# Ledger of designs, part 67: peptides against a protein of PDB entry 3ESW

Target 1, 322 residues: chain A of PDB entry 3ESW
Amino acid sequence: NNIDFDSIAKMLLIKYKDFILSKFKKAAPVENIRFQNLVHTNQFAQGVLGQSQHLCTVYDNPSWHSIVLETLDLDLIYKNVDKEFAKDGHAEGENIYTDYLVKELLRYFKQDFFKWCNKPDCNHCGQNTSENMTPLGSQGPNGEESKFNCGTVEIYKCNRCGNITRFPRYNDPIKLLETRKGRCGEWCNLFTLILKSFGLDVRYVWNREDHVWCEYFSNFLNRWVHVDSCEQSFDQPYIYSINWNKKMSYCIAFGKDGVVDVSKRYILQNELPRDQIKEEDLKFLCQFITKRLRYSLNDDEIYQLACRDEQEQIELIRGKTQ

## One batch from the design tools (peptide; made by RFdiffusion4, then SolubleMPNN)

Design b2_p14_8_s1 (from b2_p14_8 with S2N E10L E14K)
Fold by OpenDDE base, seed 2:
Structure b2_p14_8_s1 (fold): chain B 322 residues (1-322), chain A 14 residues (1-14)
Amino acid sequence: as target 1 above (322 residues)
Amino acid sequence: SNEELVKELLEKLK
């Protein structure tokens, strides 16, 4: 019996594809009920949903991408990328160029473009006066600040001149191209948009313990890569747990194609109790949101993303064993 | 690709 192994292979692949695609079909009524009950009864689930409604789509704005590309020194960036690629990139193939680009964007953003702001400089005294600033608290935005998706404004008094300086916490990343300063939230927000503006697959990672960063999908490494603009860090997911000795409970990645619990990548030690939601409910929630984000995709796109998801899950399991 | 993996697995079953 000449077993046509090629025919069997093709048939198995078709059946496997159909099986995978079946998981991404319209949610059953029972799943919709479970989802609605979960987000109405669990505050953490409601928070994840709320974040997904913003973070999964807000950066897919072609107008914003154009503004970003017009604002950055692209000549400098590409000159530096080309220089680094010319050293080692030819041996590794063309796909590594994007890794060099992301590394240069990290350098450029931290060194040349954006500023860390613990306290603002005094608007009256000028640059390098933040040491003279005393926090008075926070308030709501004024009429001008409200135009730029500002939730809170930190208020500071200058000890030298007595004037008040406002530090609005803008969520509009286009406004951040102008202000060029902030904390981890502003850094990650604008840097996520910057990476998206270069056509990269990017996720925004939210940590419950007051930090945020990015991931981008490296075609060279064929995986999601940790990217922290604040730290100029590339592929160093261990920095929080090991280097900072940070205690963490949840890391959730938000992208256009899915919501993923990436806690296993970043929480290597000092794990805090995961008591905000049942693990099964969190898994269900992320899968349900991911499924919704993919409803408009074709079968090939859904299949490719599902394969990527599976490889990521395998990676996240293996990473605990190294 | 999963296709390549399945092909490789099937070749090993030969």
Scores: peptide ipSAE 0.016, ipTM 0.536, DockQ to the pose 0.098
Fold by OpenDDE base, seed 1:
Structure b2_p14_8_s1 (fold): chain B 322 residues (1-322), chain A 14 residues (1-14)
Amino acid sequence: as target 1 above (322 residues)
Amino acid sequence: SNEELVKELLEKLK
């Protein structure tokens, strides 16, 4: 009675795959009702849904990727990546090259490409004049500014020359390739697009307490890696809770393939009350949106992503990113 | 992962 263990193994794997795939089937009517009720009754859920509708898809624009790649100094970037890879990367295999690329992109973006703008320089007085700028408030965009998805324009008066300088808060990342300045929102927006333009798996992380950053899926590390363009930070999820002593309640990651509560990765201490939504409802919401984002994927893609999701959940429970 | 566990169990059955 030679039990064909190989046949049994194959059958078990098929059944397991089918079980996993069954979780990603089209939502039942009861789940749709629950989802609709949740997003209509809970403001936080509405916010998460609204963000997902934008952040999960906006960066998947091949035209934008081409414009980004044409704008960046790719020769400099790849020269630096190749140089760092040649020092120590060969021993770790080809997958580590992408980690070097992301690290160089962080360096390049902060040091060579983009500028932090707390206050703008005076348009009349020129560079390094931001110290002379007094905020007058904010207003809506003018006709030119409105072309670049601008919701708000900050207005400043120069104490030296008396002229007004406008600082439009552009949400069009292509416009940010021209302006080359902003705060955490502009930094994260453009940097997310930059990473996507290299064909990387990237998530936009929204923190309820007024910060945003990225996650990159490292094939070398086989996990999601914290990436903050403002801080030139790679794999330092602790910087907010520990280094900044920041109090936080929610961190939500938005990617093309899913929405994930990543709070456990970043909220290591000083946790604020999570009172905006029931934990069970947030879990349901993220899973429901994730299912919808995956409806067009084939069974193998769904299965691979489900395996990745499981590994991430295990990581988040075990705290292994420390 | 459950997949790795299944694979490991299958290898042990071998």
Scores: peptide ipSAE 0.019, ipTM 0.583, DockQ to the pose 0.101
Fold by OpenDDE base, seed 3:
Structure b2_p14_8_s1 (fold): chain B 322 residues (1-322), chain A 14 residues (1-14)
Amino acid sequence: as target 1 above (322 residues)
Amino acid sequence: SNEELVKELLEKLK
């Protein structure tokens, strides 16, 4: 009996695909109960859920993408990308072009577009007067500031003229295109939108220890790549743990297609206690939210994303960027 | 044998 091994292999692949897809079916009642109990009883879980409800979807706004592309100097950006890409003689293929684009966007954003703001300049004295500013505290937003998702306004007094300057901490990334200044939160918020506006697969990474950055999925490298706009950093996940000697407990990535604990990519040393949630519960939470984000996707999209997720998990375990 | 491996795999996927 000549066993048709090719037929059997095809049947096995079908069954395997069905098995993978079965994991992404609508949550069972028991999973829903577990999820509800977790987010109601664990503050960290509630925080992750709350962040996912915003960060996973807010940047998928075509109107915002248009405004971003109209605001950036695209001619300069693409000129620089083309120049760097041409140096490599196209030998590495078209997929590497996107890596050059992200690197140029990092350069452009930090050097030409956005400004770090420890203290604001005095509204009365003008530019380069931040050294004369004394913090008085923080206030709630006024009626105008509230239009731009402002949660907090830092108040400063000028030591030279005595006038008060307000530094609103805007969460509206479109307002940040106008103000062009901020700290890590404003930098990451606007830069995430910028990357998304180029049609890239991007995640927002939240670190519990008061830092935020991005990840970009490189088709050339076939993996998620660390991107920090504040540092003009591409593929340097070690900068926090090693270069800064930063202590960290959790790094959570938020994207349109999933929520992933990426702590293993960034926490290489100086790990703080992971005591906010049980590891199994965090894994369950991220998987559950990811499953919900994929409910509208077709079977092929779900399968492709599941394969990508598996490769990422292998990468995170092996600690080797292939 | 490849046949035994395939049978074992088929049983695990049932």
Scores: peptide ipSAE 0.013, ipTM 0.481, DockQ to the pose 0.326
Fold by OpenDDE base, seed 5:
Structure b2_p14_8_s1 (fold): chain B 322 residues (1-322), chain A 14 residues (1-14)
Amino acid sequence: as target 1 above (322 residues)
Amino acid sequence: SNEELVKELLEKLK
């Protein structure tokens, strides 16, 4: 009996696709109750939900993408990408071009475009005066600062001229295109938008221990790749745990198509207690939010994303992140 | 074995 393995394989793939699609149907009443109870009773879960409501969708703004592309030196960026691609990219295939693009954007952003701001320069004394600045504390935004999604303003006094300088912590990434300065929050916020503006698949990674970065889905590497704009880092998920010896408990990735616990990618040693939520509840929460984000997608999109998710889960379990 | 993989897949599909 010549077992038609090809026919069996096709039939299995069809059944598998149907099974996967069934998981992304509208949540059952019991799942909705579990979700509601979890977000009302667990502060960490509420925080993850709140972040997902913003971070998963805010960067999918075509108007913002246009403003970004009009603001960046695209000629310089593409010239550099083309130059690097011409050296060795043709041997690796066309999909590597996006990796070169992300690497150049990291370079351009850190070296040419954006600045780290521990302390602001004095508004009166001008550039390179941050050394003279004494922190006085933080306050709420004024009427002008409030226009740009500002939650906090750091206040500094100049030791030289005595004037007060305000450092508003803007959350509006379009305002950051003007100010071109900040800390990890501003860096990651604007850089996430920049990557999205090039049509890339990007996630915002939140670490509970006060750091944030990106992940980019590389078609060349066929996986999510660590991207830190502050560090000009590409595919170095180990830098926090190993190089910084940072202790961490949670890393959560937020993207348009899902929310994923990526802690296993970044927490390689010195793991802090994961006591904010039960592991099963966190897994459920991320899956539930992901399912909700995909409700408007077609069956083929859902299936493709589900296959990608499964590969990522296998990667995270096997520890095969180089 | 491919058979075990198929069985496991079929069990996941139940």
Scores: peptide ipSAE 0.013, ipTM 0.478, DockQ to the pose 0.414

Design b2_p14_8_s4 (from b2_p14_8, 6 letters changed)
Fold by OpenDDE base, seed 4:
Structure b2_p14_8_s4 (fold): chain B 322 residues (1-322), chain A 14 residues (1-14)
Amino acid sequence: as target 1 above (322 residues)
Amino acid sequence: SNKDLVEELLKKLE
C-alpha cells in the first residue's frame, strides 16, 4: 500500500490549520469565567492584564512613529548600517539588513541619543552636578509633569546650592525624545517605540525584578531576539542571569499580537520562587490575552502567528536542556 | 520528509 504521504501531509496540514484556528475562536463562557476569576483574585494576573492593556497597543501609533523618525538622525543611522552591512559582504535585500539596523539603533541610542540618569544634574548648578544631588524621595507629578503621563517624580536636593531638582519619571515616550534621559524604564519605553517606528515586530519584556528590555523578531534568525538598549545588547539573553548573576522569577513579553512568558529565555540560573501565580494559570492568562489580541486578525494571520508561537515554545523548552 | 512532517503533525493533533 503506497501510502500517498503527500496527500496525507496536505490533509493533515488542513486539519492542523483548522485545529489551530479553532483555538483562537471566541472564548467559551467557561474560559471567560476563569479569566475574570483569575484577574480578580490574583494580583499578579491583574498586573499582567493591566500591562497588556497598555504595552500591547501603545506603541502602534503612526503619529508617534512619524515624530520618532523626524527626531532621529536617520542619515547617520542608515549611513552606519549601510557601511557595516557592506563591510560584511551581504547582498542587498537580505533579511539580515534589519539585524544591522537594530544593532546600529542600539549603538546610536546609547552613544549618541539617550543618557543614563542615576541622579539628575542640579537645575541651578548646571551640567555634571549629579554627584552633589541627594535623594529626598518621590512624589506625585505637578500639573505640567502630568501632561506627559508621569506617575512618579523623584526629588533631589543639591548639596552645593540647596535647591530642589525634580526628576519626573515620564511614561510618554514622545516626552522622552525631548528629555533624552532616564533609567531602564525610560530607555526601554522609548527604544521600543523607536524599533516600532521602523516597522519592526517588537515586544516589551517586563522582568518582575525591576528590569525591562525589548525583543525584536528577526526575520533572518527567524526568532525573537533579545534587545537591551541600556546595555547596547543584541541577542545576549544570558547577560542578566550569567553576567549580572541576577536572580529572577518572571519575564513577560508584551507585543501587539500576544503576551508570552519568556522567563525560560532569560532565567538560566538563580531562579527565584515563581509563587505569584500557578504556572497553569499564568499560561492560561497569557493565552487568553493573546487570543483577545488576535480577534480581529484573519485566519492566515492567526495561523502564521500560531506557527511562530509554537516555534518559540520549542526554543524555550530546548534552551533549558543546553 | 513528508513522512516526518506527517508524523510530527499527527503528534500535534493528538
Scores: peptide ipSAE 0.022, ipTM 0.558, DockQ to the pose 0.832
Fold by OpenDDE base, seed 5:
Structure b2_p14_8_s4 (fold): chain B 322 residues (1-322), chain A 14 residues (1-14)
Amino acid sequence: as target 1 above (322 residues)
Amino acid sequence: SNKDLVEELLKKLE
């Protein structure tokens, strides 16, 4: 009696798929109640939800993608990518091309395109005058600044000429294509959009301890890869905990297909107390938001993403990226 | 049946 193991395997896969899909059905009333109670009673949960409502969807704008691609020096970028790919890419497979692309975009963005702005230059004295700038504080945007999703404006006085220079903290990434300067927030915001504009799977990672970066899903590496535009860093999740000796409590990744606690990828030592929310509640929250983001996807898409999620969880548990 | 066995196994994995 030859057991048809192939038939059994196929049947098991079908049933497993059905089981996985059942987990992504519309939330039960009890889950909705739990979610509502959590976001109304826990400030951290409310913050995660608020961020998800923006960060998970804002970068999926085809009009913005076009503007980005029209603004970047694509000829230079692809020339450099092609050059690096020609060395080793064919031996490693075609999927490695996107890794080279992201690495070049990191280089291009930091070296050629965007600038770090600790202090602005004096609007009156011109370039390289930031050393003369004294912070006076922050205020709300004026009528012009408010057009570009500006939350705050840092105010500086020039010690040389006495004039006031405004440094608006724009959240409109299209405005950042013009200004081409900022801190980690502006860097990550625009760079996330840039990566998305190339059709890549990208997440925005928020760290509670005042830093932000990206993750890119590498088809070559078959995992989420750390990407920090400020540091021109690719696949170096350890830089914060180890190199900077930074203390951190939470790292949350926001993407179009989900919200994931990625703290285990980045918090390798010097972990701060995770006291903002219960671990079970955070896990529930991220899963609930993720489920909601996937409501419009078909069964095959849901299953593929669920498989990817499971692999990521295994990776995070095993510490394979460390 | 193999089907029943699979279904039972899946229930145990819940």
Scores: peptide ipSAE 0.016, ipTM 0.475, DockQ to the pose 0.200
Fold by OpenDDE base, seed 2:
Structure b2_p14_8_s4 (fold): chain B 322 residues (1-322), chain A 14 residues (1-14)
Amino acid sequence: as target 1 above (322 residues)
Amino acid sequence: SNKDLVEELLKKLE
């Protein structure tokens, strides 16, 4: 009996595909009950759900993408990308070009486009006056600030002229294209939109210990790549745990196609207690939200994403980005 | 290893 190994392999692949697809079918009633109970009883789970409802979809706005592309100096960006791509000598085609694009966008954003704002400049005294600013606290937005999804406004008094300067913490990334300043939240928010505007697969990574960054899926590297606009950092997931010696408990990635616990990529040492939720419940929560985000996708899209998810999980277990 | 087999199978799926 010549075992047609090719036919068996094809049959196994079909069965495997069907098995994977079966996991992404509509949630069973018991899973819905578990989900509802979890988000109503666990504050961390409720927070993850709330973030997913915003971060997984907000950046998929074609109108915003157009505004971004109209605002950036695309001629400069592509000139620099082409220049760096030409130096590498590896005609590895379009896939590696996107890595160069992301690296240039990191450079452009930090060096040419956006500004770090620890304290605002005095609105009366002008540029480079932040050193003269004393924090008075925070308050709610006024009527104008409220138009741009502002949750809080930091208030500063100038020690030189005595005038008050407001620093609205805008969550509208289009407003950030105008203001061109902020902290890690504003940086990551706008930079996530910028990357999305170039048609890239991007995730927003939330760290419980008050930092945020991006991941982009590199087709060249065939994995999710750490991207921090604040640090002009590409593929340096160790920067927080090792370079900053930061203590962390949770890193959660939010993308259009899923929510993933990426803590293992970034928490390499100084791990804080993971006491906000049971590990099994967090895994369930992320999988459940991911499943919901994929409900409209076809079987081939679901299968491709599931394969990507599996590879990422293997990577995260191995701890080797090499 | 089962790992090598999976990687080989994945390469064949590309």
Scores: peptide ipSAE 0.007, ipTM 0.477, DockQ to the pose 0.107
Fold by OpenDDE base, seed 3:
Structure b2_p14_8_s4 (fold): chain B 322 residues (1-322), chain A 14 residues (1-14)
Amino acid sequence: as target 1 above (322 residues)
Amino acid sequence: SNKDLVEELLKKLE
């Protein structure tokens, strides 16, 4: 009895596809109840939901993409990408070229475009005066600052001239194109928008222990790649746990197509207690939000994304990020 | 993907 393995394989693949698609159908009433209960009873879940409502969609703004592309020195960027691409002797390939583009964007952003602001320069004394600045605390935004999604303004006094300098913590990434300074939040916010403006698949990664970065889906590597604009880092997920010896509990990735717990990619040692939510509830929450984000997608798009998700989960389980 | 796994398993069964 020659088992027609090909026929069995085809049948299994069809059944598998149908099974996967069935998971992305409209949520059952019981799932909706579980979700509502979870976000109302668990503060961490509420936080993840709140972040998803902003971070998953805010960067998908064509008008913002146009403004970004008009603001960046595209001639310099592409000149450098072309130079590095040619230097490595790679044949023309769109997939690998995108990795070079992201690497150049990291360089350009850190070296040429954006500035780290631990303390602001004195508005009166000018450049390189941050050493003279004493923090006085934080306050709410004024009427002008409030126009740019500013929640907090750090206040500094100059020890030299006695004048006050305001450092608004803007969340409007378009305003950040003007100010060109900030800390990890501003860096990651604007850099996420920059990557999105090039049509890339990008996720915003939130770490509970006060850091944020990006992930880019490399078509060349066929996986999500760690990207940190502050560190000019590409594919170095280990830098936090190993190089910084940072203790961490949660890393959550927020993208247009889903919310994913990526903690296993970044938390390699010094794991802090994961006591904010039950693991099964976090998994459910991320899956539920992801399902909602995909409601408008067709069956083929859903299936392709589901296959990508499965590969990522396998990667995360195996610990083979590199 | 489970597809790839099934395909690999099927190849091993070949």
Scores: peptide ipSAE 0.016, ipTM 0.514, DockQ to the pose 0.109; fails the geometry check

